# Peptides against a protein of PDB entry 8HF1: the designs that were tried, part 236

Target 1, 320 residues: chain A of PDB entry 8HF1
Amino acid sequence: NVMLYATKPTEVMVSFPHQEQVLTVTRLISAEIEKFYVSLDLMNIGVQPIRRSKSLQCLRDPSKKSFVKQLFNDFLYQMKEYGIYAASIAIISLIVEFDIKRRQAETLSVKLMHRTALTLCEKIRHLLVQKLQDMTYDDDDDNVNTEEVIMNFSTPKVQRFLMSLKVSFADKDPKDICCLVFVERRYTCKCIYGLLLNYIQSTPELRNVLTPQFMVGRNNISPDFESVLERKWQKSAIQQFRDGNANLMICSSVLEEGIDVQACNHVFILDPVKTFNMYVQSKGRARTTEAKFVLFTADKEREKTIQQIYQYRKAHNDIA

## One batch from the design tools (peptide; made by RFdiffusion4, then SolubleMPNN)

Design b2_p25_5_s1 (from b2_p25_5, 10 letters changed)
Fold by OpenDDE base, seed 4:
Structure b2_p25_5_s1 (fold): chain B 320 residues (1-320), chain A 25 residues (1-25)
Amino acid sequence: as target 1 above (320 residues)
Amino acid sequence: MELTLSEETLSHGDLSVTYTILSEV
């Protein structure tokens, strides 16, 4: 019963303004995806064999179309929640995935579907990169990976998160840092990881201070479909974090899977806390002396967030 | 149990972030 003696972390809320301004590029990208969905619905890909593997209830989405739509919907979510800069990283992951699926296509129709999706992803990538370059005054410095560009093209939530990292960790000893960052969605782990790599590299006072890793929780889909590579990578990332070779871990729902992560001095919840279990488990990782548990909330949701935290604390105290 | 709110401003150079600390009474 290791939980009984854990010092309660300092629980912190960081407010951020609601971004009302939808950029024209975001609207264009959304419209291109919608047009693609219309085209996708008209594509005849034939009947895909439903391979029921006996053991795992996860219906392989028999429609390879639904998987394509899911990836683009997940991308649209990232673009909305984390901003254009994060979207420029996220789109690369879609390109990689659709290229794999294109190569693995058993039929010409499925191959064509993934090729069309790839063409759209490249168009989206170009639109995003072009928009990131519009702020670089120097035509010669195509480097969109500056602190300024990252900050400007991130959502207010991500801006406050990056600011919180900088003010908390600038010029600190990397050994004194053990940070968890929780996100809701698996694909967000990799996206935010890429963003943080670029941000840390562009921010001198965080260079050699923060070493990020990410961990994707097990797919609720068959653990058998996690590539041996993904499992090896996850194990390696956890080990690096455990050994102190990484001091910032981005994760989604990892704590539910019984992954033993060390006690941390900072826990950031980048996405809204939706469940009591997520609250308790994530907060329960902030166990060091002076540990901080940091939540991000939109100003408009501040009161609702406070009330939710109150309810969770009350419920936790009633069980403890 | 009641929650009290306090504010702490963390800064580094010209950058500042306001933290709202949620304490139990």
Scores: peptide ipSAE 0.619, ipTM 0.951, DockQ to the pose 0.870
Fold by OpenDDE base, seed 5:
Structure b2_p25_5_s1 (fold): chain B 320 residues (1-320), chain A 25 residues (1-25)
Amino acid sequence: as target 1 above (320 residues)
Amino acid sequence: MELTLSEETLSHGDLSVTYTILSEV
């Protein structure tokens, strides 16, 4: 019984400066969303028909107002955590969702609610795009997807992540790369995927080196909301990653539920490690020789992060 | 178990990133 000593990954921490985004545009957007919440609470949408579908969501949001607030709260989180550029991608997903909900509305009041939300998203999109264009002398929408614009309008965390990708993978053979990127929220997977597509396309040294995919976790709240398209996308994305046609996978913590992903040489944790299980499972994917397990921390949280990793390592060694 | 910190700087052109390596002693 040769216990193949599983090569422990190199655990790495990357520090980033804590910048409170004092952007006037982010304050304006947040204020517009808060004003919208006040108006939304005043909206009389009537008694919603109890759909016979056993979906927990019909029980949790009889007014469908909490779902609208959840989407905007997830957007606000993405704008804060990842920056204005990521927010410009995230808002498109809200536009798509509210347009679907507007079309599926069974009542005029619900249709109007989703229309009002959609109008706010379009206003937010315009404010974000205008701010991205402030750095470009040319009014062409195509100029907002440059490496410079992406970097300048990303948070310090995302900047350090993109820098880490460039220094780690520039001019490498794509076959030698198996990278996982863990994020906390399902919605962040699509946002960071869109950001990475644009960043890779704008960065010559990463073109044809990195091929990203994303995996959205199962929506335990509403199985009816998992479009057949999302399930097909997940299966295709996993298969492409297994076949080596994709070499970077963005995933939420839901990889815990038994998705057999191959051993990776890089694992990036873009969001804080909140649980021991997340630590063990994500670290357990970094199994190749010279595998790196990379964490991001704000400078102010550096010592707290180190102490948390120490506790997780100790707990892992006590079980092993 | 003690954690030791070491630093490694990765670079590509003018771009550099400092990695803090968390090792066991």
Scores: peptide ipSAE 0.611, ipTM 0.949, DockQ to the pose 0.874
Fold by OpenDDE base, seed 3:
Structure b2_p25_5_s1 (fold): chain B 320 residues (1-320), chain A 25 residues (1-25)
Amino acid sequence: as target 1 above (320 residues)
Amino acid sequence: MELTLSEETLSHGDLSVTYTILSEV
């Protein structure tokens, strides 16, 4: 048995300062969402008639309010973890989702609930875009998608990630790049994808070098709600990455589900590694010669992160 | 197995990023 000594990737940690940018706009948005939760709890949605259609498990009334709160909580998390620029992209996904739910509403009360949520999302979007515009000194250039605006309104973690991409890939041949970016949440995949499209377009040294794609995990809730469109998109995105038409893939835990992806030379872990399995699977994608496995940590959590990596390496060496 | 830390600075123009390399001894 020739144990093919798989070349171990170089494991790298990038530290970032823990700056809570407490912007007034972030406090305003959080306060508006909390006011909305109070109003949502007072809304009488009524008992929805259990339509006997066996297939569409209509989420019971408590679950509909809970789902609305979950989406806003996920948005608040993204705004905190990735910054205001990322939040301006994330809010569009909520607008689309609440508009679909508003159109699919079986009762006037549920329709009104989703309409109220949608109106709040539109207000939040306006507040975010206005804040991004306040830093553009030129009244005539409505372009909030500059490298400077993206960097200034991103968290220190996202700033270090974008800097790491620029120093690693500036002016390189796109054929020599195979990059994975791991995030925890499915909504983060779309948000970081939109951010990267705008960043690459605003950064000349990365134009025509990086071509991003994203993969969204299967929604564990109902296989029937995976639109035929989402499945087609996933297949297309994977195929583009295999064919070399895309060289950067943003993914959540989806690659754990046995998606055959080529060996990569860079793997970035944007969110904390929470499990040994995630560590082994993500690190196991960095298989090329001189492959890098890059982790991001707050300075305050640096020692804890080093200790966690040590434990994962020890456990991996004891099994291998 | 012990972990040793080393630092590498990557740069492009005026932009630099410090990498902490985690090596096994």
Scores: peptide ipSAE 0.600, ipTM 0.945, DockQ to the pose 0.864
Fold by OpenDDE base, seed 2:
Structure b2_p25_5_s1 (fold): chain B 320 residues (1-320), chain A 25 residues (1-25)
Amino acid sequence: as target 1 above (320 residues)
Amino acid sequence: MELTLSEETLSHGDLSVTYTILSEV
């Protein structure tokens, strides 16, 4: 019975132009990754024993090659969906992960595979940073983190998202802000978090207004040593968000049943809403008076998005 | 249930963003 009096959030759609221009650097990076996949398929790393990790879920690909390909495919997705600036942050996460896997390698062949992947990531990082520097007068790495560089090297979707943050939150009291940002993929959380840190730091109107954190869904956490650090980080991030020390939370999944997050006044869905459950659960976090639930759509997909939202609203009203 | 569309423009300085509001009738 308490659900009936929940003020429905204002549901908002922000349209963005479709990006048709592929930069030369993006084509070069994609071609280098494809060449690497051909090389990776030819690598003999031997039959790795299926270490049954006691947690049943990670069928570790006995070849470990699928994991390497997954990381690069996720990187290519980040570069395409969020732009070159986001890709420059995403590649650092791959570098860290491949360096850890290189050090943990039980065989010389697996060590060499991860080293080759790492070398490719370093090359990609250099190509991305060089392209970001082409717009800066100074060769210093610190100058690539300006509002202008971030905006110019972000996709139209990310540009509209950043613009939406600025117009919504510029010069506001940080205590009046409780914002959720939903993304589809685990690695997107870290990437968008890094992008937001740099954007907020470069934007005077937001520096003392927005404090971002990120959280990855538990089901996406591999039971490896990284999972312990990530679990500690998640607990800390959730606590900071509850305490009001963070007022913007980036999530890769609807917060699992039982993570009580405060009622939010803004919910941004950065990636397309693919399921009714995601729609209901994410919208259900926008519970304050005047709460906004903001979706992003390409202009070409505007009508399809409207129809999808109509169907979700209809289905929700039929169940409620 | 029908969806009606309305537009709201949010601005800060020279920056503006158009919001399409999805309302139920």
Scores: peptide ipSAE 0.596, ipTM 0.946, DockQ to the pose 0.898

Design b2_p25_5_s2 (from b2_p25_5, 8 letters changed)
Fold by OpenDDE base, seed 4:
Structure b2_p25_5_s2 (fold): chain B 320 residues (1-320), chain A 25 residues (1-25)
Amino acid sequence: as target 1 above (320 residues)
Amino acid sequence: VKLTLSEETETVGDLSVTYTILSWE
């Protein structure tokens, strides 16, 4: 029961322009992934023994092809929704995952599949990094992690989010900040975390102000698939945020899991609020007197977003 | 519940962000 605390946060909306401009590099990457899917569909991986994990529901594709496609589809989503800079971080997570899966592969065919996926990820990483370097005038400064590069290669949504962070937190005392950032997808938490680390490090006004952490919700996948390491990391991340060692937490759907996160003064909803429960739970974390609940919307979706929030607010008042 | 919209601009240096405030009555 998230008690209806009497302090209602200030609800604000930040609009961002819809960017239709698809960069040539994003088209090339998408085309390479599609070519890889055709190749992947032709791969004979054989029937892997169905490890009867007790949780019946997610019959993981015994070929593991579905998992490979899911990772690339999640990458394509991140590239589209957050931009090329975020994609350059996201691709590293795919590289790590495919290398782990390659090493754990029981068959030569599965090893080859993950190796081919890994080679594609390395090519994608090169294309992304090269594009980030095209804006660095100094041939000698391979540092693509500048505020300017991050901003220029981020989507308008991410740009407005970063601008909102800078305006909200520039030169503030770290102890006065308790910020949540909600994202829709699990993999986005780590991607946005990496982006924020680089942005904060490149932004003097934020470098000693914001200490980010991320928390990934427990996948509805059986607790058996959460690595012991991932569970330990989640507990550590939550504890750091509780202890004030981190003052910005990036999370996906975490509030449904009964994870008691502190009362926050800022809650950012980076992705669209798709459910009433998400609205109530996320807003219910903004509990301080001057708490802000910040929504991001494309200009074209502004009216629809306002109407949706109005309906959620009405429904919340009818229950309260 | 009545919704009223207002706008507020916050500025730090050369950076400005405009917020639409959702006020509920």
Scores: peptide ipSAE 0.563, ipTM 0.938, DockQ to the pose 0.828
Fold by OpenDDE base, seed 3:
Structure b2_p25_5_s2 (fold): chain B 320 residues (1-320), chain A 25 residues (1-25)
Amino acid sequence: as target 1 above (320 residues)
Amino acid sequence: VKLTLSEETETVGDLSVTYTILSWE
């Protein structure tokens, strides 16, 4: 009986300071979104032309307003949790979604609603980009994608994450790296992917070391609305990671559902571990010798986080 | 299960990151 001693990863925790100062631009953006919600609530979308089945049309209209509010609430979450630089990337995803919904609109009222949302997104994008440019001293270099700009306009959590990547992977052989980054929300995967592409490109020690990919979670709402394109992208991203063409994968909770990914030597948990299942499954990906499992916590929540991880570790030992 | 905490610092050039190690006994 060869007892396969499962090599347990080294579990580590990185603390970050609480962000006390809210920038004027983030307050302005939040106020513009709240004004838009008041206007959205006053919009009469329900006068769809009386085609035959009256009952089905009235049920669809609340869902359209709710979806618009959900996207802006998700954007506000990204701006708060990851910072202004991440928000400048996240707003592009909203622009794309509202432009698609505007083109697919069955009525003039629904088309106008999505057009108004799109106009607000463009205003927000300009406010964010202008704020990123205000820190570039050289009038001639409009490049907002420098290491300095990314770091200065990221939250302390994202700053500590980027610092941890640089310390862990600077000037290493890309073949020796197999890294997972877990985030809670599907929209965060795309946002952090775009941020990492720009950070790696601006950081000489990482430029030829890290090649990121991302995997978006399945939409629970309708598997039928997963575009054939999104499914093809997911398969391609997984295959690139298996083939070693990518060595860093950003994932939401979907890697929990049995995607056979190779044994990783680094697992970063960027967002709080909310469930026992998330803890066991994400930690279970750190299987190589000397594998690291890295958690991020606010200083104010450090003791609560340690206690939660202790309870998960105890529960895991009672089942094993 | 007993938890012991220790601190380590990793440094590359002028960049340092301190992390807490979670050791289980």
Scores: peptide ipSAE 0.551, ipTM 0.934, DockQ to the pose 0.819
Fold by OpenDDE base, seed 1:
Structure b2_p25_5_s2 (fold): chain B 320 residues (1-320), chain A 25 residues (1-25)
Amino acid sequence: as target 1 above (320 residues)
Amino acid sequence: VKLTLSEETETVGDLSVTYTILSWE
């Protein structure tokens, strides 16, 4: 009985400056979304049939308006927390989702609602891409995916995260890397995945070193066709990570139930640790002898973060 | 449980990242 003394990972914290990047473009986008909300509230979409979908997700507003607002609120959050570059990727997910919902619309009024949302997303995408192109001489969309553009249009948190990845993994053997990145929200997984793909491709030291994948929590899988594709993606992504074909996995904190993820040597917590369970579960994945557990905190929140982690560590020792 | 903080800087080329290490006693 080798008592696997769970080698306690090295717990580290990276501080980043609190920068309210108040770009004119972000203000304009926020104002356009607010105007859209006023228009959305005035839209008469009629009584929607309550489809008794067996999933608990049926408690979503039968008007479908709340779901539209949720997606734009999640986008605004991503733009604020991760920056304009991440927002340019996040908006594509909204475009795809609203186009699907537009096609699936049972009424002309609902179809028009999703069309209006889609038109706004296309406008937002154009504004974001145009801003990214301000640093490029060439109008080619591929030129916005450089290391420089990604870094300059990312928040200090994301900049420090990317810097930490580069420092940790530059010119390493990909077989020696098993990395988890935890984020709070489902949509952030896709956004950070797209950002990392472009960053890794633009960073020679990480090319062929990091192969990212992402997965979203099972509880967020609606029974819709989109959920079947997401389930297939999750199974494939998890299998690639198990087989070592992917060595970096981005996952939402909602993964509490039932993802058998391997023991990792790196665990990054990109978003604040809000619960004791999240702390224990995420840290519990860093099980190798030299495992690192990396937290990110704003300088202003540094002391509060330290105190929170201290309380979680104390509580964990009282249970262990 | 006692918490001790230390700092470590990792460098690759011109890129440096400073980590605060959380040591538990």
Scores: peptide ipSAE 0.564, ipTM 0.938, DockQ to the pose 0.827
Fold by OpenDDE base, seed 5:
Order: structure tokens, then sequence, then C-alpha cells
Structure b2_p25_5_s2 (fold): chain B 320 residues (1-320), chain A 25 residues (1-25)
């Protein structure tokens, strides 16, 4: 009967201002990706041999164009939701993926498609890095990974998240911290992980306090995209978090029920809670007596978010 | 279930974060 002593976590909400991205660089990048989609649709890559891979994704677009568009759409989402600094990290993951796909290409046409995508990613990376450097006044410190640069080129949501981490964990004992950060998308886990590594390194009060790790949920749709290396890394990441070698874990909402993660004292929901299951699963990880469950909401959506959480809390109370 | 809202501000140095606390009755 382990259910009885579930200490109810303190549920808190952090509001952030809605800022429309007015940056010329983000508009330029979006326009370059749109131009690339037009070019991509005109590319004749031939009929790809239907590999008998049972994966539903191979059935959707035998041309693999849909996969290329998905990666750029996920990048555009990350740039919009997390900011230019997060986008500069996210684009590296696209570069790595398109380089792998270019090397694995069975036809010259597919190889050229992935090469064109890779060239666009390198252009985007240059535009992002140049914009990050424009705020460094001193010519000598090419270090775009300062606390100031990270904060200034992050969205208000990410700014409030980083501020909440600093306030919550400054100068604390690492052993007393067990933190989960939930994000909606798989690729966001790695992006926010890279951002947190740089932020923690640049923030003395968090240096040697927070040790982040990330876990990508099993994508049931395409086991073929999970490299053996990614699966080994996920197992290692979970083990490090269990052993206390990592004290902050970034997870996608696709945490299958079967990952026994320890009782946490902090749970951050960085993205909107879209389902009752996400609310129950994430809140159910905040099991310590002083556990905090932290939600983020735009000011314009504050009332809608409160009403949604109220409905989830009511539904959970009616089942319990 | 009744929801009550309160606010709390946590401060470290010059950095302040305001939280809306969701209390359930």
Amino acid sequence: as target 1 above (320 residues)
Amino acid sequence: VKLTLSEETETVGDLSVTYTILSWE
C-alpha cells in the first residue's frame, strides 16, 4: 500500500510575458527554410525501394522528404519556443543527422538532397552564432556561452525557467537535489540539456551544484531511428540519475510508465500540460515531503492554464 | 475541490522570482 503516504507536492505557477520574436535573424532563417521547402518539393529523388521495415514512417514518405521537413519544423519550433541561443544548439543536432543520412544515402539524388539540407544548416548556424556575437562588446572574448548571452537570447519562458533554477538551487548541496524537467518534444531534451550545461558552467552558484542529464522516451513509431548508441546512452543516463551522479533529468512527455525514476523534490513542466496523463505522471514523480511542482505559463494564457490545471486536479481527485 | 491562489517571491541576491501558489481545499 505505497499509495497512502504520497505527500502532495506544492503546485506553483510562474508567469512569463508573451514576446513575439521580432528579430530579423529569425525571420530570415524562417524564409530560408521556406525557400528550401519549395526547392525540396521540386527535387526528383526517384522511387525509393520499399524497405520491408515495419516502421510506419517509412510508409508515409518513401522519398524521405517528409523526414527532412520534420527536422527543420522541429528546429523552427525550438527557435520560436526557446530562443536563438537554444536554436544555435539545436541546429548542431540537425547537422549531425543530415551528415549521417548523407553518408547512408543509397542514391546520388538522396545524397544531394541531404547535402543541400546540410548546407542550409551550416548557413543557419553561422547566422545564429553571428547574432550571438553581436552582443559581446569586447572583441577578445568570443565566448557566446556567458550567462548574459544565454539570458538575452532566450525566450521569456526559458529566462524564467533559468531564474527559477538559480533561485531554487543556488549554493545547495547536490545530494539534496532530485529534479525533473519535462518537455514536450524529443529534440527539445537535447537542446535544453546543452543550454543547461552552458548556463550551469557560466553560473558560479550552480557550478558543481547541478549535474544535468537527459532522456529521450522510446519512440514507438520508429525503433529504426533509435541508434544502439542512443539506447546505451539512455540506459547510462537513467543509471547516473539513480546513482546520484546526475541530479537533474530532462525528459520528454513520452516517458512510458515503465521507467522507475526515483522520488523527486522538484518537477518543472517547461512546456504546456496538454493531457491529464501528463499531469498525473509528472506530478506523481514529486513524492518528497517538500516537493515542488512548477508550471510555466504565458501571462495571456494564465487563466486558461489555471482552469486546465483545476480540471485535471478535480479529475484526479474523483479517481483517487 | 476549491482552488485558492496566493503569491510568493523568492530572492537570491538581485534575482527575484514570483510564484503563484495553487492551494487546494
Scores: peptide ipSAE 0.564, ipTM 0.937, DockQ to the pose 0.818

